# Peptides against a protein of PDB entry 3VZA: the designs that were tried, part 31

Target 1, 98 residues: chain A of PDB entry 3VZA
Amino acid sequence: RVERLCKSKELFEERLGLEIRRIHNEQLQFIFRHIDHKDPDKPYMFTLSINEQGDYEVTSCTPPLDCISEFQLKVRETNNFSAFIANIRKAFTALSFK
Target 2, 62 residues: chain B of PDB entry 3VZA
Amino acid sequence: AAYVTQLYYKISRIDWDYEVEPARIKGIHYGPDIAQPINMDSSHHSRCFISDYLWSLVPTAW

## One batch from the design tools (peptide; made by RFdiffusion4, then SolubleMPNN)

Design b1_p11_8_s4 (from b1_p11_8, 4 letters changed)
Fold by OpenDDE base, seed 1:
Structure b1_p11_8_s4 (fold): chain B 98 residues (1-98), chain C 62 residues (1-62), chain A 11 residues (1-11)
Amino acid sequence: as target 1 above (98 residues)
Amino acid sequence: as target 2 above (62 residues)
Amino acid sequence: MLEELSKTERP
């Protein structure tokens, strides 16, 4: 089981270009790569926590996204975590075409 | 590791086939309506294309 | 329980 879990994580990291880390203060760090086809290893990242009210809160975003506050509102309303992450990746992709 | 793996599934709704050779990207995407098989030869695509394709399977509608 | 997986764990 441990080997399967490790392999699963590695497959997701490589194929989705998404690394997920549990970091200090009960936060999740999401690191996207494979965004810029000219620089596939360039990271695009954000951190996420649950605030005192129990709501999703983006605690950092690098590079910054104008839409991140709206997405935070949307995920709180819909609880659609999948769409939340996917939309952030979409926004990072758009930003890479600077 | 189990928690993170579960997050990946919750995000992508993809279940990989772990018994194929590393170059074969094989699995199933479980969409809201239908299950769509994934079966790609990674040697025929860039890493960015593969990622973009897989993410295109994930609905962005809230 | 599955729905809670997307959230950070709370003690």
Scores: peptide ipSAE 0.092, ipTM 0.935, DockQ to the pose 0.216
Fold by OpenDDE base, seed 3:
Structure b1_p11_8_s4 (fold): chain B 98 residues (1-98), chain C 62 residues (1-62), chain A 11 residues (1-11)
Amino acid sequence: as target 1 above (98 residues)
Amino acid sequence: as target 2 above (62 residues)
Amino acid sequence: MLEELSKTERP
């Protein structure tokens, strides 16, 4: 099972171009690659935590996204974590064309 | 590792087939209504195309 | 409180 979990993580990282790290202060770091087709290894990243009220909170976003605050509001309202992450990726993709 | 793996499934709703050859990207995407098979030859596509395609399976409606 | 992000893991 441990070997399967390791393989699973590797497959997701490569195929989705998404690395997920557990970092200090009970945060998750999401690192997107494969965004810019001209520079596939260029990282686009954000960090996420649960604040004292129990709500999702984006603690950093690099490069910055104008829509990130709205997405934070949306995920709090809908609890649709999947759509939240996918929409952030879409926003990073749009940014890569500018 | 288990927690992170569970996050990947929570996000993508993809379950991989781990028994196929490395060049084969095979699995199932579980949408809210129906399940869709994934079956790609990675040698025929760029890494960016593969990622874009897989993410296109993930609904963005809130 | 990472467990609350996915609701798949409990303390």
Scores: peptide ipSAE 0.093, ipTM 0.936, DockQ to the pose 0.331
Fold by OpenDDE base, seed 2:
Structure b1_p11_8_s4 (fold): chain B 98 residues (1-98), chain C 62 residues (1-62), chain A 11 residues (1-11)
Amino acid sequence: as target 1 above (98 residues)
Amino acid sequence: as target 2 above (62 residues)
Amino acid sequence: MLEELSKTERP
């Protein structure tokens, strides 16, 4: 099972260009790559936690996204975690076109 | 790593076929209503194209 | 908690 889990993670990381890390202070770090076709390894990253009120909270976003606060609100309202992550990737993609 | 792999599924709704050769990107995307097969030859596409394609399967409607 | 992230997602 451990082997399968490791393989699964590796496949998702490479194919989605998304690395997910469990980091300090009970946060998740999401690192997108494969965003800029001219620089596929350039990372686009945000960190996420559950705050004291039990709500999703974006604790950092690099590069910054003007829409991140709205997305945080939307995910709190809908609990659509999938759409939340996908919309962030879409926003990073749009940002990469400068 | 079970939690992280679970997150990947929650995000993407993709289930990979783990028994195929590494160059074959094969799996199933489970949409709200229908399941769509994924079957790509990775050697025919850039990493960015592959990622963009797979993410295009994920609904962005809230 | 990190585990709460997966629990808050609506199916």
Scores: peptide ipSAE 0.103, ipTM 0.938, DockQ to the pose 0.371
Fold by OpenDDE base, seed 5:
Structure b1_p11_8_s4 (fold): chain B 98 residues (1-98), chain C 62 residues (1-62), chain A 11 residues (1-11)
Amino acid sequence: as target 1 above (98 residues)
Amino acid sequence: as target 2 above (62 residues)
Amino acid sequence: MLEELSKTERP
């Protein structure tokens, strides 16, 4: 099986409403859309890096999430990256109803 | 691009079927216990519904 | 899990 990298990225971006960008200072930017059903293109974002201690670190979150520090602790403890991202999306979804 | 696509799999555990028409959302979700097929007609759903549905497949337990 | 990032250093 040969991977279709470009098509794969496009399908994930559209279907999950999640864009992942590699940005300056060796960070990843995660941009969620399709969160607010009334405004599907409204972005919800956070940036992630590995700090000097080798730990996951959230370097920004827009809009801010009160739970983001707890999630950062949880992913460091569990190394469950999938649950980390999914819980952030869940939190952004909850925020969109306020 | 390879790194980013690997991240998408790490996050979602979804493998798409790349041979179907664009309107068909077809693939396999590899859950912790069982793999299940995905097969949707995108024209029957909003973009937000599709995303919410796919994310609902991803466990949130730590 | 972020193998590529884990190989990089913060300035």
Scores: peptide ipSAE 0.082, ipTM 0.934, DockQ to the pose 0.113

## One batch from the design tools (peptide; made by RFdiffusion4, then SolubleMPNN)

Design b1_p12_1_s1 (from b1_p12_1, 8 letters changed)
Fold by OpenDDE base, seed 4:
Structure b1_p12_1_s1 (fold): chain B 98 residues (1-98), chain C 62 residues (1-62), chain A 12 residues (1-12)
Amino acid sequence: as target 1 above (98 residues)
Amino acid sequence: as target 2 above (62 residues)
Amino acid sequence: ALSTLQKLLDIK
């Protein structure tokens, strides 16, 4: 059902504070909000693609995360995409405390 | 929209209850071992708290 | 291509 799908997307975006976009050059953009309690609308984002080898590749991360390269290795090894996204959010959260 | 919502489920393992009023955050989180109900009054919490809580349900173990 | 993005959407 189209209406249900639209509502579902809106609920996920608001409640998880995560927006997912398909962008140019065969990439997905993940935009986290609700990270900084002092600035809930501040975006924390990364982009993801599948490279020519078929591997998940983070193509950008803003703000940058020291751990993002390790997470990329982990998701390639485990294919645990849920943990991948959750760990990135956890890292962004830690970064917001400066 | 179908693919995006599928991805949200793959990430969060949450299924929302779409029949409740907007102020009620109700659903089910399907963890690896057991399913847990979600039932919150959004008017009692900040947006950040709600998101933090929901993400706390998602395992970070690889 | 769309197929590549769909592969991303098919992640476990």
Scores: peptide ipSAE 0.377, ipTM 0.949, DockQ to the pose 0.634
Fold by OpenDDE base, seed 3:
Structure b1_p12_1_s1 (fold): chain B 98 residues (1-98), chain C 62 residues (1-62), chain A 12 residues (1-12)
Amino acid sequence: as target 1 above (98 residues)
Amino acid sequence: as target 2 above (62 residues)
Amino acid sequence: ALSTLQKLLDIK
């Protein structure tokens, strides 16, 4: 079972091009790769925490996204975390063409 | 690893088939209305294409 | 940190 879980994590990281890390100050770091087809290993990242009010809070975004504040509002309203992450990836993808 | 894989599933709604050869990307995407099989040969696609395709399965509607 | 992580992992 443990070996299966390790393999699962590796498959998700490679196939989705998404790495998830636990980092300091009770945050999760989401690292997208495979965004720029000309530079597949170039990272696009954001960090996330739960604030004292219990709300999702984006604590950093690199490169910055103009839409990130709106997405934070949307995920708080809908609690649709899947759409939240997918929309961020979509925004990073659009940014890579600029 | 258990918690991280749970989070990956909550994000992607994908369940992999772990018994196939490494070059085969096989699994199931569980959409809101219907489950859709995933079955592709990774040797025929770039890493970016594979990721873009898989993410295209994930709805962006709030 | 563990409790905060658990909250994040409990996302619907």
Scores: peptide ipSAE 0.358, ipTM 0.949, DockQ to the pose 0.655
Fold by OpenDDE base, seed 5:
Structure b1_p12_1_s1 (fold): chain B 98 residues (1-98), chain C 62 residues (1-62), chain A 12 residues (1-12)
Amino acid sequence: as target 1 above (98 residues)
Amino acid sequence: as target 2 above (62 residues)
Amino acid sequence: ALSTLQKLLDIK
């Protein structure tokens, strides 16, 4: 089972171009790659925590997204985490076209 | 790794087939209505195309 | 998803 879990993580990282890391101060870092077809390894990332109120909180976004505050509001309202991540990727993709 | 893989599933709703050769991207996407198979030869596509395609399966409606 | 995230954060 452990072997399958490790393989599963690797498959998701490569195929979705999404890496998920635990970082300091009880945060998760989401790193998107495969966004820019001209530079597939260029990272687009944001960090996320759960604040003392129990709400999703975006603590950083690189490069910055104007829509990230609205997405944070939407995910708090809907709890649709899948749409949250997918919309962020869509926004990063749009940004990559400059 | 159990929790991170659970998170990947909650994000993508994809379940991979772990028994196929590495060049085969095979699995099932569990959409809101009907489950759809994924079955593609990765050697025929760029990494960016593959990722874009898989993310296109994920609804963006809130 | 909040519970999943919390579990992931509580691993260490």
Scores: peptide ipSAE 0.462, ipTM 0.955, DockQ to the pose 0.155
Fold by OpenDDE base, seed 2:
Structure b1_p12_1_s1 (fold): chain B 98 residues (1-98), chain C 62 residues (1-62), chain A 12 residues (1-12)
Amino acid sequence: as target 1 above (98 residues)
Amino acid sequence: as target 2 above (62 residues)
Amino acid sequence: ALSTLQKLLDIK
């Protein structure tokens, strides 16, 4: 089971180009790669926490996204976390086109 | 590791086939209405193309 | 970190 779980994580990381880390201060770091076809290893990342009110809160975004605040609002309203992450990736992709 | 794997599933709704050879990207995407198979030869595509394709399966509608 | 992850895992 442990081996399967490790393999699963590796497959998701490589195939989705998404790494998920637990970092300091009870935050999750989401690191997207494979965004820029000219520079596949270039990271696009954001950090997420649950604030004292119990709401999703984006604590950082690099590079910054103008739409990130709107997405934070949307995920709070809909609780559609999948769409939240997918839309962020879509936004990073658009940004990579300069 | 279990938690992270669960999170990946909650995000992507993809379940991989772990018994196939590494060069084969095989799994199932579980959409809201129907499940669709994933079956790609990774040697025929760039890493970026593969990721873009897989993410295209994930609905962005809120 | 674990608690935050667990909270996120409780979403739909």
Scores: peptide ipSAE 0.379, ipTM 0.950, DockQ to the pose 0.872

Design b1_p12_1_s2 (from b1_p12_1, 6 letters changed)
Fold by OpenDDE base, seed 5:
Structure b1_p12_1_s2 (fold): chain B 98 residues (1-98), chain C 62 residues (1-62), chain A 12 residues (1-12)
Amino acid sequence: as target 1 above (98 residues)
Amino acid sequence: as target 2 above (62 residues)
Amino acid sequence: ALNTLLKLLETK
């Protein structure tokens, strides 16, 4: 089971180009790669925490996204975390065509 | 690792087939209505194409 | 449920 879990994590990281890390101050770091086809290893990332109210809170976004505050509002309203992550990736993709 | 893989599933709704060779990307995407198989040869595609394709399966509607 | 999952990731 442990072996499968490790393999599963690696498959998701490579195939989705998404790495998820636990970082300081009770935060998760989401690192997207495979966004820029000309530079597949270029990272696009944001950090997320759960505040004292129990709500999702984006604590950083690199590069910055104008829409990230709206997405934070949307995920709090809908609790659709899948759409939240997918929309962020879509926004990063659009940004890569600057 | 159990929690992170669970999170990946919550995000992507993809369940991989772990018994195939590494070059074969095989699994099932569980969409809002019906499940669809994933079965592609990774050697035929770039990493970016593969990721873009898989993310295209994930609905962005809130 | 997902909030709990994130909390677990942060605490484990």
Scores: peptide ipSAE 0.346, ipTM 0.948, DockQ to the pose 0.160
Fold by OpenDDE base, seed 4:
Structure b1_p12_1_s2 (fold): chain B 98 residues (1-98), chain C 62 residues (1-62), chain A 12 residues (1-12)
Amino acid sequence: as target 1 above (98 residues)
Amino acid sequence: as target 2 above (62 residues)
Amino acid sequence: ALNTLLKLLETK
């Protein structure tokens, strides 16, 4: 099981171009790559925590997204975490076209 | 890596087939209505295309 | 924590 879990993580990282890290102060860092076809390794990232109220809170976003605050509201309302992440990637993709 | 793989599944709803050759991207996407097979030859596509394709399977409706 | 995040995810 351990080997499968390690392989699974590697496959997701490569195939989705998404790395997930646990960082300081009980946060998760989401790092997207494979966004810019001209620069596949260029990172697009955001950090996420659970605040004292138990709500998802985006603590950083690089590059910044105008829509990130709205997405934070939407995920709090719907609890649709999948759509939350997918919409962020979609927004980063749009941003890569400048 | 149990929790992170759980998170990947929560995000993508993809389950990989781990028994195939490395160049074969094979799995199942469990959508809200139906399950769809994934079966790609990675040698025929760029990394960006593969990622874009897989993410296209993930609904963005809230 | 990751466990807290996972527990808060909607099961759909």
Scores: peptide ipSAE 0.347, ipTM 0.948, DockQ to the pose 0.505
Fold by OpenDDE base, seed 1:
Structure b1_p12_1_s2 (fold): chain B 98 residues (1-98), chain C 62 residues (1-62), chain A 12 residues (1-12)
Amino acid sequence: as target 1 above (98 residues)
Amino acid sequence: as target 2 above (62 residues)
Amino acid sequence: ALNTLLKLLETK
């Protein structure tokens, strides 16, 4: 089971180009790669926490996204975490086309 | 590892087939309406294309 | 709940 779980994590990381890490101060870091086809290893990332009210809170975004505050509002309203992450990736993708 | 894989599932709604050869990307995407199979030969696609394709399966409607 | 999952990731 442990071996399968490790393999599962590796498959998701490679195939989705998304790494999820626990970092300091009770935060998760989401690192997207495979965004820029000309630079597949270039990271696009944001950090997320749950604030004292129990709401999702974006604590950083690199590179910055103008839409991130709106997405934070939307995920709090809908609780659609999947759409939240997918929309962030979509926004990063759009940003890569400078 | 169990919790992070559950998070990946909650994000992507993809369940992989772990018994196939490494070059085969096989699984099931569980969309809101219907489950769709995933079956790709990774040697025929770039890493970016594969990721873009898989993410295209994830609805962005709130 | 996803909040619980996030908290578990923070503790594991």
Scores: peptide ipSAE 0.376, ipTM 0.950, DockQ to the pose 0.156
Fold by OpenDDE base, seed 2:
Structure b1_p12_1_s2 (fold): chain B 98 residues (1-98), chain C 62 residues (1-62), chain A 12 residues (1-12)
Amino acid sequence: as target 1 above (98 residues)
Amino acid sequence: as target 2 above (62 residues)
Amino acid sequence: ALNTLLKLLETK
């Protein structure tokens, strides 16, 4: 099962173009690639933590997204984490077309 | 690895078929109403197209 | 449940 879990992680990373890392100060880093078709390896990323109230908190976003604060509010309201991540990717995709 | 895999599932709602050749992207996407099969030849598509397609399966409605 | 998962990923 361990081998399958490792394979699963690799498949998700490559196929979704999404890497998830543990970083300092109890944060997760979400790194999107395969966003820019002209530069598939260009990273688009944000970091996330759980604050003292137990709420999702975006601690950084690179490149910055105007909508990220609204998305943070929406995920706190709805608990729809899937939509949260998908909308961020959608926003990064839109940004890549500027 | 178990927890990150769980997180990927919670994000994408995709379960991969791990018994196929590496070039075959096969799995199931579990949408709110219906489960949809995924079955594509990665050699026929760019990495960006594949990712865009898979993400298109994920609802963005809150 | 998801918050718990994130916390586990953050601490491990």
Scores: peptide ipSAE 0.397, ipTM 0.951, DockQ to the pose 0.158; fails the geometry check

Design b1_p12_1_s3 (from b1_p12_1, 8 letters changed)
Fold by OpenDDE base, seed 5:
Order: structure tokens, then sequence, then C-alpha cells
Structure b1_p12_1_s3 (fold): chain B 98 residues (1-98), chain C 62 residues (1-62), chain A 12 residues (1-12)
């Protein structure tokens, strides 16, 4: 089972181009790659925590997204974490076209 | 890795087939209406195309 | 997904 879980993580990382890391101060880092077809390894990332109120809180976004605050509001309202992540990726993709 | 893989499933709603050859991307996407199979030869596509395709399966409606 | 995230943050 442990080997299966490790393989699963590797498959998701490669196929979705999404790495998820635990970082300092009780945060998660989401790193998107495979966004820019001309530079597939270029990372697009944001960090996320659960604040004292128990709400999703984006603590950083690199490169910055104008829409990230709105997405934070939407995910708090809907709890649709899947749409949250997918919309962020969509926004990063749009940004990669400059 | 149990929690991170659980999170990947919550994000993507994809369940991989772990018994196929590495170059075969095979699994099931569980969409809101009906489950759809994933079955593609990774050697025929770029990494970016594969990722874009898989993410296209994930609804963006809130 | 909050519970999943919380568990992910709490693991050693």
Amino acid sequence: as target 1 above (98 residues)
Amino acid sequence: as target 2 above (62 residues)
Amino acid sequence: ALKTLQKLLDIK
C-alpha cells in the first residue's frame, strides 16, 4: 500500500503538473508546472493556510494573480476546492500568454 | 502520502490504473454526471498537452 | 476538503 501511495503521488505530480508541499508555519505550497508550453518547467505557485477562523487563506501567489482574492472568497463560500485549484491553474495559464 | 493522494483525488476526481505500462495514462475521471475513462499514450503527447487535457476534465464552475 | 488539508498539515 505504501508503494502504491508513493506511485500515486508521482503519477499525479507528473500528469497534472502539480506538486503539493508542506512548508513552514502550517502552510501548503501548490506548485504548477506544464503551464507554459514554451517553458514547461517554469513554476507557478501559491501558498495556502487555514486561518484562526478555519477559513482558506492564500498567503502568497507567484506570479501574482488579480483574481486570487476573489477565488479565495469563492472557495470560502462554496467549499469547492476542486474548482478553486482548477480556476487558479486556468488563471496562471492565461497569464503565461502575457 | 495517503493524505496528499487523497487531496489529489479531491482536486482532480481521477483514479489511476496502476497496473499498466508507464507510458500508458489510464484511469477514470469521476465527473459530476458520469464517469469517463482516461486512456492515452503519453509518448504521443507533450507533458503540457497531457496536463492541459487532464485539467480540462475538472469543472471550473463554483 | 478542509479536513483533508488539516490532516495533511498535521502529519509529522
Scores: peptide ipSAE 0.497, ipTM 0.956, DockQ to the pose 0.152
Fold by OpenDDE base, seed 4:
Structure b1_p12_1_s3 (fold): chain B 98 residues (1-98), chain C 62 residues (1-62), chain A 12 residues (1-12)
Amino acid sequence: as target 1 above (98 residues)
Amino acid sequence: as target 2 above (62 residues)
Amino acid sequence: ALKTLQKLLDIK
């Protein structure tokens, strides 16, 4: 099972172009690649924590997204984390065309 | 690894088929309505196309 | 970090 879990992680990273890291101060780092078709390895990333109130909190976003604060509000309201991540990727994709 | 793979599933709702050859991207996407099969030959597509396609399966409605 | 991940895994 451990071997399968390792393989699963690798498959998700490659196929979704999404790496998830646990970093300092109880944060998660989400790194998107495969966004820019001209530069597939270019990273688009944000970091996330859960604050003392138990709410999702975006602690950084690189490159910055105008919509990230609204998305943070939406995920707090809906708890739809899937849509949260998908919308961020969509926003990064749109940004890559500019 | 168990926790991160669980998170990937919660994000994508995709379950991979681990018994196929490496070049085959096969699995099931569990959408809000019905489950849909995923079955692609990775050699026929770019990495970006594959990622874009898979993410297109994930609803963005809040 | 693990605790944060665990909390995130409680999402719907």
Scores: peptide ipSAE 0.417, ipTM 0.952, DockQ to the pose 0.915
Fold by OpenDDE base, seed 3:
Structure b1_p12_1_s3 (fold): chain B 98 residues (1-98), chain C 62 residues (1-62), chain A 12 residues (1-12)
Amino acid sequence: as target 1 above (98 residues)
Amino acid sequence: as target 2 above (62 residues)
Amino acid sequence: ALKTLQKLLDIK
C-alpha cells in the first residue's frame, strides 16, 4: 500500500503538473507547472492556510492574480475546493498567454 | 502520502489505473453525474497537452 | 475538504 501511495503521488504530480507541499507556519504550497507550453517547467504557485476562524486563506500568489481574492470568497461560500484549484489554474493559464 | 493523495482526488476526482505500462495514462474521472474513462498514449502528446486535457475534465462551476 | 486539509497540515 505504501508503494502504491508513493506511485500515486508521482503520477498526479507529473500528469496534472501540480505539486503540493507542506511548508512553514502550517501552510500548503500549490505549485503548477505545464502552464506555459513554451516553458513547461515554469512554476505558478500559491500558498494556502486555514485561519483562526477556520476559513481558507490565500497567503501568497506568484505571479499575482487579480481574481484570487474573489476565488477565496467563492470557496468560502461554496466549499468547492476542486473548483477553487481549477479556477486558479485557469487564471494562471490565461496569464501565460499575454 | 495518504493525505496528499486524498487531496489530489478531492481536487481532480481522478482514480488512476496503476497496473498499465508507464507510457499509458489510464484512469477514471468521476464527474458529478457520470464517470468518464481516461486512456491516453503519453508518447503521442506533450506534457502540457496532457495536463491541460486532464484539467479540462475538472468543472470550474462553483 | 477542510478536514482533509487540516489532517494534512497536522502531519509532524
Scores: peptide ipSAE 0.485, ipTM 0.956, DockQ to the pose 0.150
Fold by OpenDDE base, seed 1:
Structure b1_p12_1_s3 (fold): chain B 98 residues (1-98), chain C 62 residues (1-62), chain A 12 residues (1-12)
Amino acid sequence: as target 1 above (98 residues)
Amino acid sequence: as target 2 above (62 residues)
Amino acid sequence: ALKTLQKLLDIK
């Protein structure tokens, strides 16, 4: 089971180009790659925590996204975490075209 | 790894087929309507294309 | 997904 779980994680990381890490101060770091077709290894990332109120809170975003605050509001309203992550990736993709 | 894979599923709604050869990207995407099979030969596509395609399966409607 | 996220954050 552990072996399968490790393989599962690796498949998701490579195929989605999304790495998820636990970092300091009770945060999760989401690292997108495969965004820029000219530079597939270039990382696009944000960090996320659950604040004292129990709400999703974006604590950083690199590169910055103008829409990130709106997405934070939307995910709090809808609890649609899948759409939240997908929209962030979509925004990073748009940004990569400048 | 159990919790992170659960999170990947909650994000993507994809369940991989783990018994196929590494070059075969095979699985099922569970969308809001019907389940759709995934079956790609990775040697025919770039890493970016594969990721873009898989993410295109994930609805962005809130 | 809050439950799953919280579980991830609690593992340490």
Scores: peptide ipSAE 0.496, ipTM 0.956, DockQ to the pose 0.153

